# Peptides against a protein of PDB entry 5GWM, part 2

Target 1, 52 residues: chain A of PDB entry 5GWM
Amino acid sequence: DSAISKEDEERYQKLVTENEQLQRLITQKEEKIRVLRQRLVERGDAKGTELN

## One batch from the design tools (peptide; made by RFdiffusion4, then SolubleMPNN)

Design b1_p8_4_s3 (from b1_p8_4, 5 letters changed)
Fold by OpenDDE base, seed 5:
Structure b1_p8_4_s3 (fold): chain B 52 residues (1-52), chain A 8 residues (1-8)
Amino acid sequence: as target 1 above (52 residues)
Amino acid sequence: LLKKLEEL
């Protein structure tokens, strides 16, 4: 078994941490998109009720 | 990612 060097383990842990940070950012952006879409629907419904 | 931790 090629013992992974301490440096290679530290590089791997940095990539794991970066990936977790990027996943959190993706989730935050997806939630922001969801909220913005919901607000657009609510504003569309408010304009649709004035046409009637 | 997890599979590479299990090979250590």
Scores: peptide ipSAE 0.044, ipTM 0.628, DockQ to the pose 0.015
Fold by OpenDDE base, seed 4:
Structure b1_p8_4_s3 (fold): chain B 52 residues (1-52), chain A 8 residues (1-8)
Amino acid sequence: as target 1 above (52 residues)
Amino acid sequence: LLKKLEEL
C-alpha cells in the first residue's frame, strides 16, 4: 500500500467538501422545483401540460 | 469515504 501523500489527502478532502456543497445545492433546487410545481397545480393554469 | 480508501 503506497502511503497517500499529504497533498493527495488534501485534494481528496477538497473534493469531498465540494461534493457536499453540490449535494446541498441539488437539494435546494429540488425543493424549489417542488414548490413551483405545487403552485402550478394550485393555480389550475395547467390546462394542457401533462408535467411528466 | 476515507476509511473505504484505506481498505484498497
Scores: peptide ipSAE 0.037, ipTM 0.599, DockQ to the pose 0.014
Fold by OpenDDE base, seed 1:
Parts: C-alpha cells; structure tokens; sequence
Structure b1_p8_4_s3 (fold): chain B 52 residues (1-52), chain A 8 residues (1-8)
C-alpha cells in the first residue's frame, strides 16, 4: 500500500472543499436563473392581460 | 477527484 504523503492528502482535501463550494455556487446560480425565468413569464402574462 | 480516491 503506497502510503499517501501527508502533503498529497492536504492537497486532496483542499480540492474536495473547493469542489463543494463550486457545487453550492452552481445550485445558487441555477435557482437565480429559475427565479428570473419565472419573473419573465409573470411579466409576459401581465403584458398579455393589459393587451386584452 | 475520483482518480485520486482510486489511487488510495
């Protein structure tokens, strides 16, 4: 069993932590996109009701 | 990441 260097383990844990932070950021951006799309639909529907 | 886990 090639014992992982303590330095290699610390580098790996930094990459895991960064990946988790990036995944949280992706989820936040996806939710923001969802909310913006919903507001565009609601504004389209409001304009459609003002034109009727 | 997965390759690093498989190398342990």
Amino acid sequence: as target 1 above (52 residues)
Amino acid sequence: LLKKLEEL
Scores: peptide ipSAE 0.041, ipTM 0.616, DockQ to the pose 0.015
Fold by OpenDDE base, seed 3:
Structure b1_p8_4_s3 (fold): chain B 52 residues (1-52), chain A 8 residues (1-8)
Amino acid sequence: as target 1 above (52 residues)
Amino acid sequence: LLKKLEEL
């Protein structure tokens, strides 16, 4: 068992934290896209039907 | 992902 260096553990924890932050950002963008699509449908804009 | 450090 090669003991993971403290530097490699710290690098990994940074990547885990960044991944969680990016996942939250993706979810926020997906929700924004959902709301924009809904508003296009509610307005009867022909562009709302083409974004399937 | 945390498990991958315990397996090295």
Scores: peptide ipSAE 0.045, ipTM 0.621, DockQ to the pose 0.015

Design b1_p8_5_s1
Fold by OpenDDE base, seed 3:
Structure b1_p8_5_s1 (fold): chain B 52 residues (1-52), chain A 8 residues (1-8)
Amino acid sequence: as target 1 above (52 residues)
Amino acid sequence: DELVKELE
């Protein structure tokens, strides 16, 4: 039984934590994109005018 | 707006 080394377990836990942080960041960016799309629809601005 | 600047 090749037990996982302590160093490999510590590397794995860092990658798990980083993946959870990146997933939170993705969700935040997706929500901002959703709000921007909603504002474009509400303004009737089919021309992609810069949201100031 | 501030939302566009925060996406960059």
Scores: peptide ipSAE 0.099, ipTM 0.759, DockQ to the pose 0.212
Fold by OpenDDE base, seed 4:
Structure b1_p8_5_s1 (fold): chain B 52 residues (1-52), chain A 8 residues (1-8)
Amino acid sequence: as target 1 above (52 residues)
Amino acid sequence: DELVKELE
């Protein structure tokens, strides 16, 4: 009987939950990048090229 | 450096 084991289902659900957490983190970092880019544009500071 | 720290 080709039923997914309880262990395989629990592993899958952990990966789904981790993926959702990582997607939220990506969205938060993308918004931070957007805000920082906007601040650089408003300041006219070419310092965004120095990687500091 | 300061912009990278603001991303943390």
Scores: peptide ipSAE 0.097, ipTM 0.756, DockQ to the pose 0.210; fails the geometry check
Fold by OpenDDE base, seed 2:
Structure b1_p8_5_s1 (fold): chain B 52 residues (1-52), chain A 8 residues (1-8)
Amino acid sequence: as target 1 above (52 residues)
Amino acid sequence: DELVKELE
């Protein structure tokens, strides 16, 4: 009556895997943003444009 | 900074 097809399960698992990959990338970028903000605090009056 | 280039 309502069993998810094998094809629908395979589509779902692709979306789960993609979501996990995107979440890892978000976490990596958030950590880099954190480090850049910390460097701005430590450098004080250094212009953010010097952080290339 | 190399770290900024890697954010793009």
Scores: peptide ipSAE 0.105, ipTM 0.764, DockQ to the pose 0.204; fails the geometry check
Fold by OpenDDE base, seed 1:
Structure b1_p8_5_s1 (fold): chain B 52 residues (1-52), chain A 8 residues (1-8)
Amino acid sequence: as target 1 above (52 residues)
Amino acid sequence: DELVKELE
C-alpha cells in the first residue's frame, strides 16, 4: 500500500476546490436562467428569442 | 438584455 504522496494529495485537493468552484458557478447560472424564464412568463413573450 | 450578457 503506497501511501498517497504529498504531491498527489495536493493535486487531489486542487481538483476538489475546482469542483466546488464550478458547482457554485453552475448554481449561479441556473438561478440566472430561472430569473430569465420568470421574466419571459411575466412579459407573455411566447418566443424566448426577445431576451437579448 | 444585460442579464443575458452576464450569463455568458
Scores: peptide ipSAE 0.101, ipTM 0.762, DockQ to the pose 0.217; fails the geometry check

Design b1_p8_5_s3
Fold by OpenDDE base, seed 2:
Structure b1_p8_5_s3 (fold): chain B 52 residues (1-52), chain A 8 residues (1-8)
Amino acid sequence: as target 1 above (52 residues)
Amino acid sequence: DKLIEELE
């Protein structure tokens, strides 16, 4: 029976941790994009270029 | 607004 080696498990856990970190970053960027889009709608197109 | 610069 080919049990998963300790080394393979450590590699897997590293990838899981990296994926979780990337997913948190994606969620943060998506929220910022949502807020920027909302501000463009509220201020109208003419003021959208003044957003910093 | 600083939110654009923080998007990276």
Scores: peptide ipSAE 0.105, ipTM 0.765, DockQ to the pose 0.199; fails the geometry check
Fold by OpenDDE base, seed 1:
Structure b1_p8_5_s3 (fold): chain B 52 residues (1-52), chain A 8 residues (1-8)
Amino acid sequence: as target 1 above (52 residues)
Amino acid sequence: DKLIEELE
């Protein structure tokens, strides 16, 4: 029954926080990809070359 | 639209 050291708990909490930040970033990029795909459909641009 | 540049 080794209690988690304070240092191990602090490391764990950093990883949890980083994971939450990365999940938010993934969601933001997925939404941008969704918008790009929608704009391709609306323009009928099969090449995607006009989306900047 | 600069949306692609914002994905990088």
Scores: peptide ipSAE 0.102, ipTM 0.764, DockQ to the pose 0.202; fails the geometry check
Fold by OpenDDE base, seed 4:
Structure b1_p8_5_s3 (fold): chain B 52 residues (1-52), chain A 8 residues (1-8)
Amino acid sequence: as target 1 above (52 residues)
Amino acid sequence: DKLIEELE
């Protein structure tokens, strides 16, 4: 039978949930990068290591 | 300074 098994649906839903969690993490890291880049511009620093 | 640590 060509129907999706319950186990395959549960695996799919886990991947969807994980993807949503990873997308939230990406957004958080992108905001962190934005703030760091803005701080580099404000300081005129050429190296990210000087922002310690 | 310490901006990276404050944003972790």
Scores: peptide ipSAE 0.093, ipTM 0.754, DockQ to the pose 0.228; fails the geometry check
Fold by OpenDDE base, seed 5:
Structure b1_p8_5_s3 (fold): chain B 52 residues (1-52), chain A 8 residues (1-8)
Amino acid sequence: as target 1 above (52 residues)
Amino acid sequence: DKLIEELE
């Protein structure tokens, strides 16, 4: 049976780890977007461009 | 508010 090589398994595990890191980064950016949207609501539309 | 600069 052609079992996956150790090198191919190590490459796969690196991609899994990278995907988990990218997913954490996405979640962090989504939370920042949520906070920005909340601040836009609190300040009203006329002041939305002044948010930093 | 510095949150926009942190989205890069």
Scores: peptide ipSAE 0.103, ipTM 0.765, DockQ to the pose 0.198; fails the geometry check

Design b1_p8_5_s4
Fold by OpenDDE base, seed 2:
Structure b1_p8_5_s4 (fold): chain B 52 residues (1-52), chain A 8 residues (1-8)
Amino acid sequence: as target 1 above (52 residues)
Amino acid sequence: DEFVEKLL
């Protein structure tokens, strides 16, 4: 019988939840990268190294 | 740069 066990369903739901957390983290890092790249472009000059 | 520190 090809019935997914309760244990397999609980493992699947953990992976789904982890994947959703990782996807949110990816989106947050992509936005950070976008803003930093935009700021480097706007500065236009080799002074983009004063990122302090 | 305080802006970069807050963003990271």
Scores: peptide ipSAE 0.099, ipTM 0.728, DockQ to the pose 0.231; fails the geometry check
Fold by OpenDDE base, seed 3:
Structure b1_p8_5_s4 (fold): chain B 52 residues (1-52), chain A 8 residues (1-8)
Amino acid sequence: as target 1 above (52 residues)
Amino acid sequence: DEFVEKLL
C-alpha cells in the first residue's frame, strides 16, 4: 500500500490553506465589483469615467 | 472619486 508520504501530506495541507485564502480574496473582489456596478446603474452613467 | 478610491 503506497501510503502518502508525510512531505506530500504537508504540501497538500499548504495548498488547501492557500486555496481557502484565495477564495476569501475572490469573494472580497466580487463584492467590490458588485458595489461599483450598483453605483453605475444608480447614476445611469454608461461611462465609468465619472467614478473618480 | 473618493468613494471609488476607498473601495478599490
Scores: peptide ipSAE 0.098, ipTM 0.725, DockQ to the pose 0.238; fails the geometry check
Fold by OpenDDE base, seed 5:
Structure b1_p8_5_s4 (fold): chain B 52 residues (1-52), chain A 8 residues (1-8)
Amino acid sequence: as target 1 above (52 residues)
Amino acid sequence: DEFVEKLL
């Protein structure tokens, strides 16, 4: 019975934890993009370069 | 823009 080694389990758990952190970061950046796009729509004529 | 800086 080739049970998963303790080393393979520790590698898997590191990847799971990293993936969860990256997924949270993606969601945060997507929300930032949503708010910026909404602000561009509301300003109508403001070039994205005027959002400095 | 201070609003963009606070958001980023």
Scores: peptide ipSAE 0.099, ipTM 0.729, DockQ to the pose 0.239; fails the geometry check
Fold by OpenDDE base, seed 4:
Structure b1_p8_5_s4 (fold): chain B 52 residues (1-52), chain A 8 residues (1-8)
Amino acid sequence: as target 1 above (52 residues)
Amino acid sequence: DEFVEKLL
């Protein structure tokens, strides 16, 4: 029974941790996009270019 | 816009 090596388990755990970090970043960016889109809808398209 | 600057 070829149990995975300790090195393969450590590589897997690094990828899992990185994936969880990236998923948190995606969720944060999606929320930022949602709020910005809502603000553009409320202000109308013509004011979107004046957002400084 | 201070709101956009705080959000980004």
Scores: peptide ipSAE 0.101, ipTM 0.728, DockQ to the pose 0.242; fails the geometry check

Design b1_p8_6_s2
Fold by OpenDDE base, seed 2:
Structure b1_p8_6_s2 (fold): chain B 52 residues (1-52), chain A 8 residues (1-8)
Amino acid sequence: as target 1 above (52 residues)
Amino acid sequence: DEEVEKLL
């Protein structure tokens, strides 16, 4: 009466794998944002177009 | 800045 079905376990494992992928992507984007913010602070009045 | 383009 209380065992998760094999289909529900497979659905759960897909969501876990997707969540781990999304977490890695978030961390990568957060690091990119950190580097860009640091460059804006160091360059002071430099327009964002001068960073390209 | 080529280094910013590589980071994006």
Scores: peptide ipSAE 0.066, ipTM 0.688, DockQ to the pose 0.161; fails the geometry check
Fold by OpenDDE base, seed 5:
Structure b1_p8_6_s2 (fold): chain B 52 residues (1-52), chain A 8 residues (1-8)
Amino acid sequence: as target 1 above (52 residues)
Amino acid sequence: DEEVEKLL
């Protein structure tokens, strides 16, 4: 049985933790995009350059 | 728009 080395387990756990952080960041950016798209639809005639 | 800047 090739037991996973302690070093490989530590590398795996770092990648899992980083992936969970990136997934949270993606969800936060997707929510920001949703809110901005809703405001663009509600404003109907404002060129998207005036939303600053 | 000050409310959009707070969302970024």
Scores: peptide ipSAE 0.065, ipTM 0.685, DockQ to the pose 0.218; fails the geometry check
Fold by OpenDDE base, seed 3:
Structure b1_p8_6_s2 (fold): chain B 52 residues (1-52), chain A 8 residues (1-8)
Amino acid sequence: as target 1 above (52 residues)
Amino acid sequence: DEEVEKLL
């Protein structure tokens, strides 16, 4: 049974923590993109309604 | 416009 070294466990925990931080950052950027896309659609639809 | 400035 090759027990994981203490150094490999510390490296693993750093990567897990970094991955959780990156996932939170991705979700925040995706939400910003969603809001900006919605506003672009609403402004496009407002111009389409003003032309009828 | 204020809500876009908080998103940048």
Scores: peptide ipSAE 0.061, ipTM 0.673, DockQ to the pose 0.182
Fold by OpenDDE base, seed 4:
Structure b1_p8_6_s2 (fold): chain B 52 residues (1-52), chain A 8 residues (1-8)
Amino acid sequence: as target 1 above (52 residues)
Amino acid sequence: DEEVEKLL
Protein backbone atom coordinates (compact mmCIF):
# COMPACT_ATOMS: atom_id res chain seq x y z
CA ASP B 1 0.00 0.00 0.00
CA SER B 2 2.03 2.94 -1.43
CA ALA B 3 0.18 5.72 0.46
CA ILE B 4 2.54 8.33 1.99
CA SER B 5 2.13 7.94 5.76
CA LYS B 6 0.76 10.90 7.80
CA GLU B 7 4.18 10.91 9.55
CA ASP B 8 6.03 11.25 6.20
CA GLU B 9 3.70 14.12 5.15
CA GLU B 10 4.34 15.93 8.49
CA ARG B 11 8.14 15.42 8.02
CA TYR B 12 7.90 16.79 4.46
CA GLN B 13 5.91 19.90 5.54
CA LYS B 14 8.44 20.55 8.36
CA LEU B 15 11.35 20.41 5.85
CA VAL B 16 9.49 22.73 3.40
CA THR B 17 8.86 25.28 6.20
CA GLU B 18 12.49 25.06 7.41
CA ASN B 19 13.76 25.48 3.81
CA GLU B 20 11.62 28.65 3.37
CA GLN B 21 13.07 30.07 6.63
CA LEU B 22 16.65 29.25 5.51
CA GLN B 23 16.01 30.90 2.09
CA ARG B 24 14.87 34.11 3.89
CA LEU B 25 18.05 34.03 6.05
CA ILE B 26 20.22 33.54 2.90
CA THR B 27 18.57 36.57 1.22
CA GLN B 28 19.13 38.71 4.37
CA LYS B 29 22.83 37.70 4.57
CA GLU B 30 23.32 38.29 0.82
CA GLU B 31 21.95 41.85 1.23
CA LYS B 32 24.32 42.45 4.22
CA ILE B 33 27.25 41.16 2.10
CA ARG B 34 26.21 43.46 -0.80
CA VAL B 35 26.17 46.57 1.46
CA LEU B 36 29.51 45.65 3.13
CA ARG B 37 31.18 45.04 -0.28
CA GLN B 38 29.91 48.42 -1.54
CA ARG B 39 31.40 50.18 1.54
CA LEU B 40 34.74 48.34 1.08
CA VAL B 41 34.85 49.50 -2.59
CA GLU B 42 34.05 53.13 -1.58
CA ARG B 43 36.79 53.01 1.15
CA GLY B 44 39.26 51.44 -1.33
CA ASP B 45 38.58 54.21 -3.86
CA ALA B 46 39.06 56.86 -1.11
CA LYS B 47 42.51 55.36 -0.20
CA GLY B 48 43.43 55.14 -3.91
CA THR B 49 42.67 58.86 -4.41
CA GLU B 50 44.86 59.93 -1.42
CA LEU B 51 47.91 58.20 -3.05
CA ASN B 52 47.68 60.22 -6.30
CA ASP A 1 32.32 52.06 11.82
CA GLU A 2 29.11 52.09 14.00
CA GLU A 3 26.85 51.81 10.91
CA VAL A 4 28.67 48.57 9.87
CA GLU A 5 28.13 47.03 13.35
CA LYS A 6 24.35 47.75 13.06
CA LEU A 7 24.27 45.80 9.74
CA LEU A 8 26.01 42.64 11.14
Scores: peptide ipSAE 0.064, ipTM 0.680, DockQ to the pose 0.264

Design b1_p8_6_s4
Fold by OpenDDE base, seed 2:
Structure b1_p8_6_s4 (fold): chain B 52 residues (1-52), chain A 8 residues (1-8)
Amino acid sequence: as target 1 above (52 residues)
Amino acid sequence: DEEVQKLL
């Protein structure tokens, strides 16, 4: 039985923590985009969202 | 795609 090493567990937990941080940042940017899109619709400014 | 790469 190849039990995961303590070093492999520490690497895994680091990647999980980094992934959770990135997911929170993505959600924050998606909410900001949603709010900006809503304001552009309300103003009739159809020119604001060439998201490259 | 480019903005996700800047956060990694």
Scores: peptide ipSAE 0.075, ipTM 0.709, DockQ to the pose 0.054
Fold by OpenDDE base, seed 5:
Structure b1_p8_6_s4 (fold): chain B 52 residues (1-52), chain A 8 residues (1-8)
Amino acid sequence: as target 1 above (52 residues)
Amino acid sequence: DEEVQKLL
């Protein structure tokens, strides 16, 4: 039974940590998009939010 | 405008 090497475990932990950081960044960008979209709707600039 | 800059 080849237990995962210490090097592979350290690589895995780095990727998990990086993935969590990227997920936080995605959520932050999604919230920014939400707020900007809401403002464009409130201004009547509905033409700028219609990504055809 | 100032509040949009805080979001970027």
Scores: peptide ipSAE 0.070, ipTM 0.697, DockQ to the pose 0.258
Fold by OpenDDE base, seed 3:
Structure b1_p8_6_s4 (fold): chain B 52 residues (1-52), chain A 8 residues (1-8)
Amino acid sequence: as target 1 above (52 residues)
Amino acid sequence: DEEVQKLL
């Protein structure tokens, strides 16, 4: 049984923490994209309603 | 950009 070295465990925990931080940042950017897409659709629909 | 550069 090759026990994981203490150094490999510390590297693993660092990468897990960094991955969780990057996932939070991705979610924040995705929400910003969603809000901007919604505003673009609403402005398109408003122009379509003024033309009828 | 600045937040991504602090995490890399």
Scores: peptide ipSAE 0.070, ipTM 0.682, DockQ to the pose 0.050
Fold by OpenDDE base, seed 4:
Structure b1_p8_6_s4 (fold): chain B 52 residues (1-52), chain A 8 residues (1-8)
Amino acid sequence: as target 1 above (52 residues)
Amino acid sequence: DEEVQKLL
């Protein structure tokens, strides 16, 4: 009687699908963070050049 | 600033 139940298989597939959606959202936010960090560096360099 | 707001 050690077979995974149909209910446990449906729960597993739901968690896998949700995890894939969350991974896509993480990647989208990481790209936004990358772009914002690059702009903050460029603005920091512009302020550093006005002080010399 | 507007271009940063479009990325949020």
Scores: peptide ipSAE 0.070, ipTM 0.698, DockQ to the pose 0.263

Design b1_p8_8_s1 (from b1_p8_8, 4 letters changed)
Fold by OpenDDE base, seed 5:
Structure b1_p8_8_s1 (fold): chain B 52 residues (1-52), chain A 8 residues (1-8)
Amino acid sequence: as target 1 above (52 residues)
Amino acid sequence: LEELLKQL
């Protein structure tokens, strides 16, 4: 029975924690992109006349 | 537009 070494378990837990942090960062960037796109649309609907 | 790019 190859029990996972304590070192391998600690490495795995670090990767899980890092993955969760990266997922939170992705979600924050996606929300930021959403807000910027929304503001671009709102300005585009107001500026269908000011790309001169 | 420029202010939106500074927000990325």
Scores: peptide ipSAE 0.061, ipTM 0.669, DockQ to the pose 0.312
Fold by OpenDDE base, seed 2:
Structure b1_p8_8_s1 (fold): chain B 52 residues (1-52), chain A 8 residues (1-8)
Amino acid sequence: as target 1 above (52 residues)
Amino acid sequence: LEELLKQL
């Protein structure tokens, strides 16, 4: 019976936690991209040139 | 917009 070792379970849980953290970061970046796109639309062509 | 870009 290949019971998963305690060490392998601890490695798996670290990867799960890292994946959850990365997924939260992705969602935060996607929301920032959404807000930036919305601001570009709201400003129209007249302010698209002041992106310094 | 620049401030939102700095926050990315």
Scores: peptide ipSAE 0.073, ipTM 0.686, DockQ to the pose 0.525; fails the geometry check
Fold by OpenDDE base, seed 4:
Structure b1_p8_8_s1 (fold): chain B 52 residues (1-52), chain A 8 residues (1-8)
Amino acid sequence: as target 1 above (52 residues)
Amino acid sequence: LEELLKQL
């Protein structure tokens, strides 16, 4: 009878919460990358050739 | 370009 122990459920809920926090951090970094790529494109359109 | 990389 595989009843999950209260301790195993508490460990699982900690991992779920940590995963949600890490996913929010990933989304923030992805948005930062998007903004940097957009600024790179805007600079590329403004300069016909100079990757500075 | 280098200044954008420093912002990452």
Scores: peptide ipSAE 0.058, ipTM 0.673, DockQ to the pose 0.304; fails the geometry check
Fold by OpenDDE base, seed 1:
Structure b1_p8_8_s1 (fold): chain B 52 residues (1-52), chain A 8 residues (1-8)
Amino acid sequence: as target 1 above (52 residues)
Amino acid sequence: LEELLKQL
């Protein structure tokens, strides 16, 4: 029974924590993209076809 | 458009 070494457990927990942090950043960027797309639509309805 | 790009 090769019990995972304490060092390997600590490395795994660091990777889990980093993955959770990166997933939170992805979700924040996705929400920002959603808001920017919504504002682009609202502006497009106010100004026909000027992609400036 | 440019002001939306600066917001990313």
Scores: peptide ipSAE 0.063, ipTM 0.674, DockQ to the pose 0.312

Design b1_p8_8_s3 (from b1_p8_8, 3 letters changed)
Fold by OpenDDE base, seed 4:
Structure b1_p8_8_s3 (fold): chain B 52 residues (1-52), chain A 8 residues (1-8)
Amino acid sequence: as target 1 above (52 residues)
Amino acid sequence: LEELVREL
């Protein structure tokens, strides 16, 4: 019975946890990008000349 | 806009 070693399982679980953390960060950055795009549209419709 | 870009 070649059960995965406890050490290999702990390494795998660290990678799973890191992947979940990175996925949360990606989702947060995607939401910030969505808000930025929305504000660019709203400013493009309201003021054609001040990107400040 | 610059404030939101600094927070990325």
Scores: peptide ipSAE 0.217, ipTM 0.804, DockQ to the pose 0.516; fails the geometry check
Fold by OpenDDE base, seed 5:
Structure b1_p8_8_s3 (fold): chain B 52 residues (1-52), chain A 8 residues (1-8)
Amino acid sequence: as target 1 above (52 residues)
Amino acid sequence: LEELVREL
């Protein structure tokens, strides 16, 4: 019976948890990029090129 | 805008 070692299972679960944490971080950065793009559009429509 | 960029 090729049972996965307890050590290999613990390593796998750490990688799964890390992947979920990284996915949450990606989603947070994507939302921030969305807000930045919206602010650029709002400024572009309100003033021809005052990026202050 | 610059403040929002610094926290990326």
Scores: peptide ipSAE 0.221, ipTM 0.806, DockQ to the pose 0.512
Fold by OpenDDE base, seed 3:
Structure b1_p8_8_s3 (fold): chain B 52 residues (1-52), chain A 8 residues (1-8)
Amino acid sequence: as target 1 above (52 residues)
Amino acid sequence: LEELVREL
C-alpha cells in the first residue's frame, strides 16, 4: 500500500491553508469593491463628474 | 473615495 508520505501530507496541508488565506483575502476585497461601488452610486446621484 | 481605494 503506497500510503501518502508524511511529507506529501504536510505539503497538501500547506496548500489547503494557503487557499483558505487567499479565499479570505478575495472575500475582503470583494466587500471593499461592493462598498466602493455603493459610494460611486451615491456620488453619481449628487454630481456626475468629480470622482476625486 | 481615494482613501478607500488606497486601502484595497
Scores: peptide ipSAE 0.219, ipTM 0.804, DockQ to the pose 0.531; fails the geometry check
Fold by OpenDDE base, seed 1:
Structure b1_p8_8_s3 (fold): chain B 52 residues (1-52), chain A 8 residues (1-8)
Amino acid sequence: as target 1 above (52 residues)
Amino acid sequence: LEELVREL
């Protein structure tokens, strides 16, 4: 039974931590996109070029 | 709005 090496466990934990960080970043970008879409709707302006 | 688009 080849037990998972300490190095393989450390690599796995790095990938888990990176995945959690990337998932938080995705959620933040999705919320930012939601707010942008909401502001476009509130302005009612089909000209996305006048939205400061 | 442009401020929110920055650093997206």
Scores: peptide ipSAE 0.224, ipTM 0.805, DockQ to the pose 0.512; fails the geometry check

## One batch from the design tools (peptide; made by RFdiffusion4, then SolubleMPNN)

Design b1_p9_1_s1 (from b1_p9_1, 5 letters changed)
Fold by OpenDDE base, seed 4:
Structure b1_p9_1_s1 (fold): chain B 52 residues (1-52), chain A 9 residues (1-9)
Amino acid sequence: as target 1 above (52 residues)
Amino acid sequence: DKLRERIKA
């Protein structure tokens, strides 16, 4: 049968949880970059880049 | 946004 093992389910759940944590961290860093970029714009030091 | 989408894929 194609049933997923308990061990595979646990591995999957760990990856899902880690992915959520990494996504939150990305968002936090994006906000930090936004603030710094805004300060550079205000100082006239802006060089265009897009957040990915 | 593209980075997050790449991680989800």
Scores: peptide ipSAE 0.038, ipTM 0.591, DockQ to the pose 0.371
Fold by OpenDDE base, seed 3:
Structure b1_p9_1_s1 (fold): chain B 52 residues (1-52), chain A 9 residues (1-9)
Amino acid sequence: as target 1 above (52 residues)
Amino acid sequence: DKLRERIKA
């Protein structure tokens, strides 16, 4: 059986955890941007930016 | 979502 090493499991888990944390941060920033855009629309400010 | 793909790479 070619089981992965403990070191490979630890590397994988670190990458998964980091990726999940970054994805949560993206979602939080997207919500903040949504709220700010709504406030600008309500004030009559038409200037928008492109997100990548 | 280019930012998300860049982070995963």
Scores: peptide ipSAE 0.037, ipTM 0.589, DockQ to the pose 0.471
Fold by OpenDDE base, seed 5:
Structure b1_p9_1_s1 (fold): chain B 52 residues (1-52), chain A 9 residues (1-9)
Amino acid sequence: as target 1 above (52 residues)
Amino acid sequence: DKLRERIKA
């Protein structure tokens, strides 16, 4: 029987943590974009935006 | 959407 190495487990956990941090950053930027887009609409300065 | 998929992969 064989198990994952300690180094592979640490690499995996690091990537999971980094992925979670990036997902939080995406959510924060999307909320900021939403607020700014609403302000531009209210001013009549609407710009074309698309999420990718 | 493309950015999120690349980060998750």
Scores: peptide ipSAE 0.035, ipTM 0.581, DockQ to the pose 0.471; fails the geometry check
Fold by OpenDDE base, seed 2:
Structure b1_p9_1_s1 (fold): chain B 52 residues (1-52), chain A 9 residues (1-9)
Amino acid sequence: as target 1 above (52 residues)
Amino acid sequence: DKLRERIKA
């Protein structure tokens, strides 16, 4: 039988949860970058940045 | 965008 084991399902769910946490962290840092970039523009000190 | 795609993979 090719059905996934209970242990593999638990590993999968842990990875899904971790992935969601990392995505939230990325969003938080992107917002922080946006705010700082806007303040630098307002001061005339802005430099080009790229997020990958 | 590339970082997010790497994390999702």
Scores: peptide ipSAE 0.038, ipTM 0.593, DockQ to the pose 0.459

